# Peptides against a protein of PDB entry 4Y8H: the designs that were tried, part 28

Target 1, 196 residues: chain A of PDB entry 4Y8H
Amino acid sequence: TSIMAVTFKDGVILGADSRTTTGAYIANRVTDKLTRVHDKIWCCRSGSAADTQAIADIVQYHLELYTSQYGTPSTETAASVFKELCYENKDNLTAGIIVAGYDDKNKGEVYTIPLGGSVHKLPYAIAGSGSTFIYGYCDKNFRENMSKEETVDFIKHSLSQAIKWDGSSGGVIRMVVLTAAGVERLIFYPDEYEQL

## One batch from the design tools (peptide; made by RFdiffusion4, then SolubleMPNN)

Design b2_p13_4_s3 (from b2_p13_4, 8 letters changed)
Fold by OpenDDE base, seed 1:
Structure b2_p13_4_s3 (fold): chain B 196 residues (1-196), chain A 13 residues (1-13)
Amino acid sequence: as target 1 above (196 residues)
Amino acid sequence: GESYGAPTFYLPP
């Protein structure tokens, strides 16, 4: 898996590959690792498919209840719910989560939750087996307050490099753009990103 | 079951 989320001028963009593994083999499946937990709060999932799906479902439920009682939750609130679930169940979970969201007050925010259930707020985060290969590239090329197009290119190039070197990453690159204007889903295919 | 790979990594600010 190669996943990342990047804050930028107008909000935040999540990105993910789509490869799924089963045991030592690549599954014949194109998985959507970008999961909605609220209108403008999404997450990137790595680790156990079942575990991360269950966690995301529970968070979505909590945020729906929150909304009905208090209004739209902040991204921090969502990250807190993820943290609680991941930390309290860390002995039984294999989950690496990046939470990203947009709201008018806080703009784009990114929270990373690695195995163990700690939470870290960052301007951008990378995760998954492919992330090992792109620390240097991301550190060199990330800039704060990039444009949407610059951020899309940054994520596309980053994930392309991760996929190039990580056998556990591949397929399509999906992105979700969260801004004041709404939610936009993007998809890029190997024929495009392999040429970068 | 299916897996989505390794855990999370990040670059500190």
Scores: peptide ipSAE 0.030, ipTM 0.616, DockQ to the pose 0.761; fails the geometry check
Fold by OpenDDE base, seed 2:
Structure b2_p13_4_s3 (fold): chain B 196 residues (1-196), chain A 13 residues (1-13)
Amino acid sequence: as target 1 above (196 residues)
Amino acid sequence: GESYGAPTFYLPP
């Protein structure tokens, strides 16, 4: 897996490859690792497909309840719910999650939750087995307050490099853009990103 | 079962 989330001028963009594996075999080439937990709060999933889906489902439920009682939750609130679930069940979970969201007050925010259930707020985060290959590239090329187009290109190039070297990553590159204007889904195919 | 690869990593600011 290769996943990342990047804050930018107008919000935040999540990105992911689409390969699911079981042992040495590719089980699914077009998996959607970008999961909605609220209108403008999404997550990137790595680790166990079943575990991460279960966690995301529970978070979505909690945020729906929260909304009915208190109004729209913040991204920080969502990250806190993820953290509690991951930490309390860390002995039985294989889950690495990046939480990203947009609201008018806080704009785009990114929270990474690695194995163990710690939480870290960052301007951008990378995760998955492919991330080990792109720390240097991301550090060199990330800039704060990029445009949408610059951020899309940054993520596309980053994930392309990760996929190039990580046998557990591949397929299409999916992105979700979260801004005041709404939610936008993007998809990029191997014929395009392999040429970068 | 199916897996999405390895755990998460991050770059501190």
Scores: peptide ipSAE 0.026, ipTM 0.605, DockQ to the pose 0.787; fails the geometry check
Fold by OpenDDE base, seed 5:
Structure b2_p13_4_s3 (fold): chain B 196 residues (1-196), chain A 13 residues (1-13)
Amino acid sequence: as target 1 above (196 residues)
Amino acid sequence: GESYGAPTFYLPP
């Protein structure tokens, strides 16, 4: 898996490859690892497919309850719910999650939650087995307050490099753009990103 | 079971 989320001028963009494996076999070439937990709060999932799907479902439920009582939750609130679930169950879970969201007050925010269940707020985050290959590239090329187009290109190039070197990553590159204007889903195919 | 791959990492600024 190769996943990332990047804050930019107008919000945040999540990105992911689409390969799922079981042992040495590729089980699914077009998995969707970008999951909605609220209108403009999404997550990237790595690790156990079952574990991360279950966690995301529980978070979505909690945020629905929150909304009915208090209004739209912040991205930080969502990250806190993820943290509680991951930390309290860390001995029985294999889950690495990046939470990203947009609201008018806080704009785009990114929170990374590694296996141990800690939470870290960052301007951008990378995770998954493919991330080990792109630390240098991301560190060199990330800039704060990029345009949408610059951010899409940054994520596309980053994930392309990760996929190139990581056998556990591949397929299509999916993105979700979260801004004041709404939610936009993007997809890029190997014929395009392999040429970068 | 199915796996989305391996560990989570981040690079702080």
Scores: peptide ipSAE 0.030, ipTM 0.617, DockQ to the pose 0.780; fails the geometry check
Fold by OpenDDE base, seed 4:
Structure b2_p13_4_s3 (fold): chain B 196 residues (1-196), chain A 13 residues (1-13)
Amino acid sequence: as target 1 above (196 residues)
Amino acid sequence: GESYGAPTFYLPP
C-alpha cells in the first residue's frame, strides 16, 4: 500500500494506490482505500482490510451521531475517534490510518494514526509499505500552500514512485479533494503515471 | 484475509 494526504492552499487531498494482496497474490487491483467517514472527512487505510473497514464504519456511525447532536464535527474530533478505537484495540488490530478533512475554520488538516494508535497532526503524511521509497522525494518536493494542480501533481508523482518500487502497491491512483467547494474524486491510470 | 500493506509512517513537519 501507498497512501498519503496533503494539505494545500484550498484544503486537503488524499491519495492512494489500489492494490490489495492476500499473501503473495494480488487479490484486487482496483481497491478503494479512500473511505468517507463524514461529508468532508475521509481517511486512507493501510493494513488489514477487514480491520480498517470495521474501524471506519464505527467512526462513520459515531460522526453521524455526533452531527445529529452537535453539528458537523471537526477533523480533530474524527481523528480522536479513530485514535481511541485504534489505541484501545491495538493488540487486536492491524491498522494504519491517515485522517484528512476540511472545514471553513481549520481549512485542510491531516492526522496520521500509525499502528499502535498514536495520533500526529502534520501538514502532510505518507504511509504504507510504499512510503518507505518516497520519504526523500516528498521531503524535497512538498511545499506549504500549493495550488490544487500542484498538489495533485505532487501526489501523483509521489505515489507513482512508490508504486514503481513497492511490489505491494499498484493499480490506479485514487485521490479525493476536500475544499470549500465540495468533494472531488480523481483517478489516474498506469498509462499516465508510469511515464512520470 | 486481504491486506493493504504496512503500517503508517509520516514525515516531520
Scores: peptide ipSAE 0.029, ipTM 0.622, DockQ to the pose 0.762; fails the geometry check

Design b2_p13_4_s4 (from b2_p13_4, 7 letters changed)
Fold by OpenDDE base, seed 3:
Structure b2_p13_4_s4 (fold): chain B 196 residues (1-196), chain A 13 residues (1-13)
Amino acid sequence: as target 1 above (196 residues)
Amino acid sequence: GESYGAPTFYIPP
């Protein structure tokens, strides 16, 4: 898996590959690792498909309940719910999560939740087995307050590099753009990103 | 079951 979320001038963009594995085998399945938990709060999932799906479902439920009682939750609130679930069940879960969201007050925000259930707020985060290959690239090329186009390119190039080196990453690159204007889904196929 | 790979890594500012 190669996943990331990047804050930029107008909000935040999440990105993910789509490869799925079963044991030591690559499954012939294209998985969507970007999951909605609220209108403009999404997550990237790494680890057990079942575990991360269950966590995301529970978070979505909690945020729906929250909304009915208090209004739209902040991204920090969503991250807190993820954190509690991951930490309290850390002995039984294999889950690495990146939470990203947009609201008018806080703009784009990214929270990373590695195994164990700690939470870290960052301007951008990377995760998954492919991330180990692109720390240097991301550190060199990330800039704050990029444009949408610059950020899409940054994520596309980053994930492309991760996929090149990580056998556990591949397939399509999906992105979700969260801004004041709304939610936009993007998809890029190997024929495009392999040429980068 | 299915797996999406390895755990999360972060790059602090």
Scores: peptide ipSAE 0.029, ipTM 0.609, DockQ to the pose 0.761; fails the geometry check
Fold by OpenDDE base, seed 1:
Structure b2_p13_4_s4 (fold): chain B 196 residues (1-196), chain A 13 residues (1-13)
Amino acid sequence: as target 1 above (196 residues)
Amino acid sequence: GESYGAPTFYIPP
């Protein structure tokens, strides 16, 4: 898996590959690792498919209840719910989560939750087996307050490099753009990103 | 079951 989320001028963009593994083998499946938990709060999932799906479902439920009682939750609130679930169940979970969201007050925010259930707020985060290969590239090329197009290119190039070197990453690159204007879904295919 | 790879990594600010 190669996943990342990047804050930028107008909000935040999540990105993910789509490869799924079963044991030591690549599963014949294109998985959407970008999961909605609220209108403009999404997450990137790594680790156990079942575990991360269950966590995301519970968070989505929690945020729906929150919305009905208090209005739209902040990204921090969502990250807190993820943290609680991941930390309290860390002995039984294999989950690496990046939470990203946009709201008018806080703009784009990214929270990473690695195994163990700690939470870290960052301007951008990378995760998954492919992330090992792109720390240097990301550190060199990330800039704060990039444009949408610059950020899309940054994520596309980053994930392309991760996929190139990580056998557990591949397929399509999906992105979700969260801004004041709404939610936009993007998809890029190997024929495009392999040429970068 | 299915897996989405390794856990999370980050670059601190």
Scores: peptide ipSAE 0.029, ipTM 0.609, DockQ to the pose 0.765; fails the geometry check
Fold by OpenDDE base, seed 2:
Structure b2_p13_4_s4 (fold): chain B 196 residues (1-196), chain A 13 residues (1-13)
Amino acid sequence: as target 1 above (196 residues)
Amino acid sequence: GESYGAPTFYIPP
């Protein structure tokens, strides 16, 4: 897996490859690892497909309850719910999650939750087995307050490099853009990103 | 079951 989320001038963009594996075999080429937990709060999933899906379902439920009582939750609130679930169940879960969201007050925010259930707020985050190959590239090329187009290109290039070297990553590159204007889904195919 | 590879990695700001 290769996943990332990047804050930018107008919000935040999540990105992911689409390969799932079982052992040494590719099980699914077009998996959607970008999961909605609220209108403009999404997550990237790595680790166990079943575990991360279960966690995301529970978070979505909690945020729906929260909304009915208090109004729209912040991204920080969502990250806190993820953290509690991952930490309390760390002995039985294989889950690495990046939470990203947009609201008018806080704009785009990114929270990474590695194994163990710690939480870290960052301007951008990368995760998954493919991320080990692109720490240097991301550090060199990330800039704060990029445009949408610059951010899309940054994510596309980053994930392309990760996929190039990580046998557990591949397929299409999916992105979700979260801004004041709404939610936008993007998809990029191997013929395009392999040339980068 | 299916897996999405290795867990998350932290990048310090």
Scores: peptide ipSAE 0.045, ipTM 0.634, DockQ to the pose 0.801; fails the geometry check
Fold by OpenDDE base, seed 4:
Formats: C-alpha cells, sequence, structure tokens
Structure b2_p13_4_s4 (fold): chain B 196 residues (1-196), chain A 13 residues (1-13)
C-alpha cells in the first residue's frame, strides 16, 4: 500500500494506490482505499482490509450521530474518534489510517494514526509499505500552500515512485480533493503515471 | 484475509 494526504492552498487531497494482497498474491487490482466518514472528512486505509473497514464504519456512524446533535464535526473530532477506536482496540487491530478533512474554519487538515493508535497532526502524511521509498522525494518536493494542480502532480509523482519500488503497491492512483467547492474524485491509470 | 500493507508512517514537520 501507498497512501498519502496533502494539505494545500484550497484544502486537502488524499491519494492511494489500489492494490490489495493476500499473502504473496494480488487479490484486487482496483481496491478503493479512500473512504468517506463524513461529507468532507475522508481517510486513507492501510493494514487489514477488514479491520480498517470496520473502524471506518464505526467512525462514520459516530460522525452521523454527532452531526444530528451538534452539527458538522471538525476533522480533529473525526481523528479523535479514530484514535480512540484504534488505541482501545490496538491488540486486536492491524490498522494504519490517515484522516483528512476540510472545513471553512480550519481549511485542510491531515492527521496520521499509526498502528499503535497515536495521532499526529501534519501538513502532509504518507503511509503504507510504499511510503518507505518516497520519504526523501516528499521531503524535497512538498511545499506549503500549493495549488490544486501542483498538489495533484506532487501526489501523482510521489505515489508513482512508491509503486515503482513497492511490490505491494500498484493499480490505479485514486485521489479525493476536499475544498470549499466540494468533493472531487480523481483516478489515474498506469499508462499515465508510469512514465513520470 | 486481505491486506492493504504496512502501518502508517509520516514526515515530521
Amino acid sequence: as target 1 above (196 residues)
Amino acid sequence: GESYGAPTFYIPP
């Protein structure tokens, strides 16, 4: 898996490869690792497919309940719910999650929640087995307040590099763009990103 | 079961 979320001038973009594995075999080439938990709060999932799906479902329900009582939750609130679930169940879970969201007050935000259930707020985060190969590239090329186009290109190039070297990553590159304008899903195919 | 790979990592600010 190669996943990342990047804050930019107008919000935040989540990105992911689409390969799912079972042991040494590719089980699914077009998995969607970008999961909605609220209108403009999404997550990237790494680890056990079943575990991360279960966590995301619970968070989604919690945020729906929250909305009915208090209005739209912040991204930080969503991250707190993820953290609580991941930390309290860490002995029974294999889950690495990046939470990203947009609201008018806080703009784009990214929270990373590694296996142990800690939470870290960052301008951008990377995760998954493929992330090992792109720490240097991301550090060198990330900039604050990029345009949408610059951020899409940054994520595309980063994940392309991760996929090149990580056998557990591949397929299509999916992105979700969260801004004041709404939610936009993007998809890029190997014929495009492999030549980068 | 199916796996999405390794745990989360991040770039410290």
Scores: peptide ipSAE 0.056, ipTM 0.643, DockQ to the pose 0.775; fails the geometry check

Design b2_p13_5_s2 (from b2_p13_5, 11 letters changed)
Fold by OpenDDE base, seed 1:
Structure b2_p13_5_s2 (fold): chain B 196 residues (1-196), chain A 13 residues (1-13)
Amino acid sequence: as target 1 above (196 residues)
Amino acid sequence: EAEEAAAATRRFV
């Protein structure tokens, strides 16, 4: 897996490859690793497909309950719920999660939750097996307050490189853009991103 | 062995 989330001037963009594997076998070439847990709070999933799906489902449930009682949760609140699940169940989970969300008060925010269930708030995060190959590129090329287009290009180039080198990553590049204007899904195919 | 078998059947993202 290669996943990332990047804050930018208007909000946050999540990005992911789409490969699911079982051993060396590609079980699904078009997996959606970008999972909605609230209207403008999403996550990127890495690790066990089952574990990360279960965690995301539970978080979605909790945020629905929260909304019914208190109104729209913050991204920090969502990250806290993820943390509680990942940390308290660390012995039985293989999950790396990036939580990203937008709200009018906090704008775009990114929280990374690696194995073990720690939480780190960052201007951008990368994770998954493919992230190993792009730390240098991302650090060099990330800028705060990029435009939407610049951020899409940054993510596209980053994930393209990750996919190129990581056998556990591949397929399409999916993105979710979270801004005041709403939610936008993007998809980029190998014929495009392999040329970068 | 059971752990290895279980791991081999798991899907990863």
Scores: peptide ipSAE 0.479, ipTM 0.825, DockQ to the pose 0.780; fails the geometry check
Fold by OpenDDE base, seed 3:
Structure b2_p13_5_s2 (fold): chain B 196 residues (1-196), chain A 13 residues (1-13)
Amino acid sequence: as target 1 above (196 residues)
Amino acid sequence: EAEEAAAATRRFV
């Protein structure tokens, strides 16, 4: 897996490859690793498919309950729910999660939750087996307050490089853009990103 | 054998 989330001037963009594996077998070439837990709070999933799906489902339930009682949750609140689940069950879970969301008060925010269930708020995060290959590239090329287009290009180039080197990553690049204007899904195919 | 079978069918993302 290669996943990332990047804050930019108007919000946040999540990105992911689409490969699911069972051992050396590619079980699914077009997996959706970008999962909605609230209208403008999403996550990137890495690790066990079953574990990360279960965690996201539970978080979605908690945020629905939260909304009914208190109104729209913050991204920090969502990250806290993910953290509790990942930390309390760390001995039985294989999950690496990036939480990203947008609201008018806090704008775009990113929280990374690696194995073990710690939480780190960052201007951008990368994770998954493919992230190992792109730490240097991302550090060199990330800038705060990029435009939407600059951020899409940054994510596309980053994930393209990760996929190129990581046998556990591949397929399409999916993105979700979260801004005041709403939610937008993007998809980029190998014929485009392999040429970068 | 059950653990091995379970591991063989586990999917990762």
Scores: peptide ipSAE 0.472, ipTM 0.821, DockQ to the pose 0.819; fails the geometry check
Fold by OpenDDE base, seed 5:
Structure b2_p13_5_s2 (fold): chain B 196 residues (1-196), chain A 13 residues (1-13)
Amino acid sequence: as target 1 above (196 residues)
Amino acid sequence: EAEEAAAATRRFV
């Protein structure tokens, strides 16, 4: 897996490859690793497919309950719910989660939750087996307050490089854009991103 | 046995 989330001028963009593996076998070429937990709060999933799906389902339920009682949760609240599940169950889970969301007060925010269940708020995050190959590229090329187009290009180039070197990453590049204007899904195919 | 079977079919993302 290669996943990332990037804050930008107007909000946040999540990005992911689409490969699911069982050992060396490619079980699914078009997996959706970008999962909605609230209208404008999404996550990127890495690790066990089953574990990360279960965690996301539980978080979605908790955020629906929260909304009915208190109104729309913040991205920080969502990250806290993920943390509680990942940290308290760390011995039985293989999950790396990036939480990203947008609201009018806090704008775009990114929280990364690695295997141990710690939480780190960052301007951008990368994770998954493919992320190892792009730390240098991302550090060199990330800028705060990029445009939507600049951010899409940054994610596309980053994930393209990760996919190139990581056998557990591949397929299409999916993105979700979260802004005041709403939610937008993007998809980029190998014929385009392999040429970068 | 159940753990081994689960490991053999485990999918990763």
Scores: peptide ipSAE 0.475, ipTM 0.823, DockQ to the pose 0.717; fails the geometry check
Fold by OpenDDE base, seed 2:
Structure b2_p13_5_s2 (fold): chain B 196 residues (1-196), chain A 13 residues (1-13)
Amino acid sequence: as target 1 above (196 residues)
Amino acid sequence: EAEEAAAATRRFV
């Protein structure tokens, strides 16, 4: 897996490859690793497919319950729910989660939750087996308050490089853009990103 | 062996 989330001028963008594996075999080439837990709070999933799906389902339920009682949750609240689940069950889970969301008060925010269930708020985060190949590239090329287009290009180039080297990553690049204007899904195919 | 077999059938993202 290669996943990332990047804050930018108008909000946040999540990005992911689409490969699911079982051992050395590709089980699914068009997996959606970008999962909605609230209208403008989403996550990137890495690790066990079953574990990460279960965690996201539970978080979505908690945020629906929260909304009914208190109104729209913050991204920080969502990250806290993810953290509690990942930390309390760390001995039985293989999950790396990036939480990203937008609200009018806090704008775009990113929280990364690696194995073990710690939580780290960052301007951008990368995770998955492919992320090991792009730390240097991302550090060199990330800038705060980029435009939407600059951020899409940054994510596309980053994930393209990760996919190039990581056998566990591949397929299409999916993105989700979260801004005041709403939610937008993007998709980029190998013929486009492999030439970058 | 059972753990390894379980891991082999497990799907990863």
Scores: peptide ipSAE 0.466, ipTM 0.816, DockQ to the pose 0.787; fails the geometry check

Design b2_p13_5_s4 (from b2_p13_5, 12 letters changed)
Fold by OpenDDE base, seed 2:
Structure b2_p13_5_s4 (fold): chain B 196 residues (1-196), chain A 13 residues (1-13)
Amino acid sequence: as target 1 above (196 residues)
Amino acid sequence: AAAEAAAASRLFV
């Protein structure tokens, strides 16, 4: 897996490859690793497919309950729910999660939750087996307050490089854009990103 | 359902 989330001028963009594997076998070429937990709070999933799906389902339910009682949760609140689940169950989970969300007060925010269940707020985050290949590229090319188009391009180039080197990453590049204007899903195919 | 859960546990993203 190669996943990332990037804050930008108008919000945040999540990105992911779409490969699911079992050993060396590609089990699914078009997996959706970008998962909604609230209207404008989403996550990127890496690790065990079953574990990350279960965690996301629990978080979604918790945030629905929260909303009914207190109103729309912050991205930080969502990250805290993920953290509690990942930390308290760390001995039985293989999960790396990036939480990203937008609200009018805090704008775009990114929280990364690696193995072990720690939480880190960052301007952008990368994770998954492919992320190791692109730390240098991302550090060199990331800028704060990019435009939507610049951010899409940055994510596309980053994930393209990760996919190139990581056998566990591939397929399509999916993105979710979270802004005041709403939620937008994007998809990019190998014929476009492999040439980058 | 159990077979599906077992299969899902072997999948990685």
Scores: peptide ipSAE 0.419, ipTM 0.783, DockQ to the pose 0.453; fails the geometry check
Fold by OpenDDE base, seed 5:
Structure b2_p13_5_s4 (fold): chain B 196 residues (1-196), chain A 13 residues (1-13)
Amino acid sequence: as target 1 above (196 residues)
Amino acid sequence: AAAEAAAASRLFV
């Protein structure tokens, strides 16, 4: 897996490859690793498919319950729910999650939750087996307050490089853009991103 | 259900 989330001028963009593996075999070439937990709060999933799906489902339920009682949750609140689940169950989970969301007060925010269930707020985050190949590239090329187009290009180039080197990453590049204007899903195919 | 969960646990993203 290669996943990332990047804050930018108008919000946040999540990105992911689409490969699911079992051992050395590709089980699914078009997996959706970008999962909605609230209207403008999403996550990127890495690790066990079963574990990360279960966690996301539980978080979605908790955020719906929260909304009914208190109104729309913040991205920080969502990250806290993820953290509680990942930390308290760390001995039985293989999950690396990036939480990203937008609201009018806090704008775009990113929280990374690696194995063990710690939580880290960052301007951008990368994770998954493919992320090891692009730490240097991302650090060199990330800038704060990029445009939407610059951020899409940054994510596309980053994930393209990760996919090139990581056998556990591949397929399409999916993105979710979260802004005041709403939610937008993007998809990029190998014929485009392999040429970068 | 347990067998399905076990099969799903063999998939990684």
Scores: peptide ipSAE 0.417, ipTM 0.779, DockQ to the pose 0.460; fails the geometry check
Fold by OpenDDE base, seed 1:
Structure b2_p13_5_s4 (fold): chain B 196 residues (1-196), chain A 13 residues (1-13)
Amino acid sequence: as target 1 above (196 residues)
Amino acid sequence: AAAEAAAASRLFV
């Protein structure tokens, strides 16, 4: 897996490859690793497919309950729910989660929750087996307050490089853009991103 | 159902 989330001028963009593996075999070429937990709060999933799906489902439930009682939750609240689940169950989970969301008060925010269930708020985060190959690239090329187009290109180039080197990453590049204007899903195919 | 759950536990993203 290669996943990332990047804050930018108008919000946040999540990105992911789409490969699911079982051992050395590709089980699914078009997996959606970008999972909605609230209208403008999403997560990137890495690790066990079952574990990360279960965690996301539980978080979605908690945020729905929260909304019914208190209104729209913050991204920090969502990250806290993820943290509690991942940390308290760390002995039974293989999950790496990036939580990203947009609201009018806090704008785009990114929280990374690696194995073990710690939580880190960052201007951008990368994770998954492919992320190890692109730390240098991302550090060199990330800028705060990029445009939407610059951020899409940054994510596309970053994930393209991760996919190139990581056998557990591949397929399409999916993105979710979260801004005041709404939610937008993007998809980029190998014929495009492999040429970068 | 059990077989499907077992298969799902072996899938990684």
Scores: peptide ipSAE 0.427, ipTM 0.788, DockQ to the pose 0.464; fails the geometry check
Fold by OpenDDE base, seed 3:
Structure b2_p13_5_s4 (fold): chain B 196 residues (1-196), chain A 13 residues (1-13)
Amino acid sequence: as target 1 above (196 residues)
Amino acid sequence: AAAEAAAASRLFV
């Protein structure tokens, strides 16, 4: 897996490859690793497909309950719910999650939750087996307050490099853009990103 | 159902 989330001028963009594996075999070429937990709060999933799906489902339930009682949750609140689940079950879970969201008060925010269930707020985050190959590239090319187009290009180039070197990553690149204007899904195919 | 759960536990993203 290669996943990332990047804050930018108008909000945040999540990105992911689409490969699911079982051992050395590709089980699914077009997996959606970008999962909605609230209208403008999403996550990137890495690790066990079953574990990360279960966690995201539980978080979505908690945020629905929260909304009914207190109104729209912050991205920080969502990250806290993910943390509790990942930390309390760390001995039985294989899950690395990036939480990203947008609201008018806090704008775009990114929280990374690696194995063990710690939480780290960052301007951008990368995770998954492919992320190891792109730390240097991302550090050199990330800028704060990029445009939407610049951020899409940054994610596309980053994930393209991760996929190139990581056998556990591949397929299409999916993105979700979260801004004041709403939610937008993007998809990029190998013929486009492999030539970058 | 148990076989499906076991198969799902072997899938990684």
Scores: peptide ipSAE 0.428, ipTM 0.785, DockQ to the pose 0.480; fails the geometry check

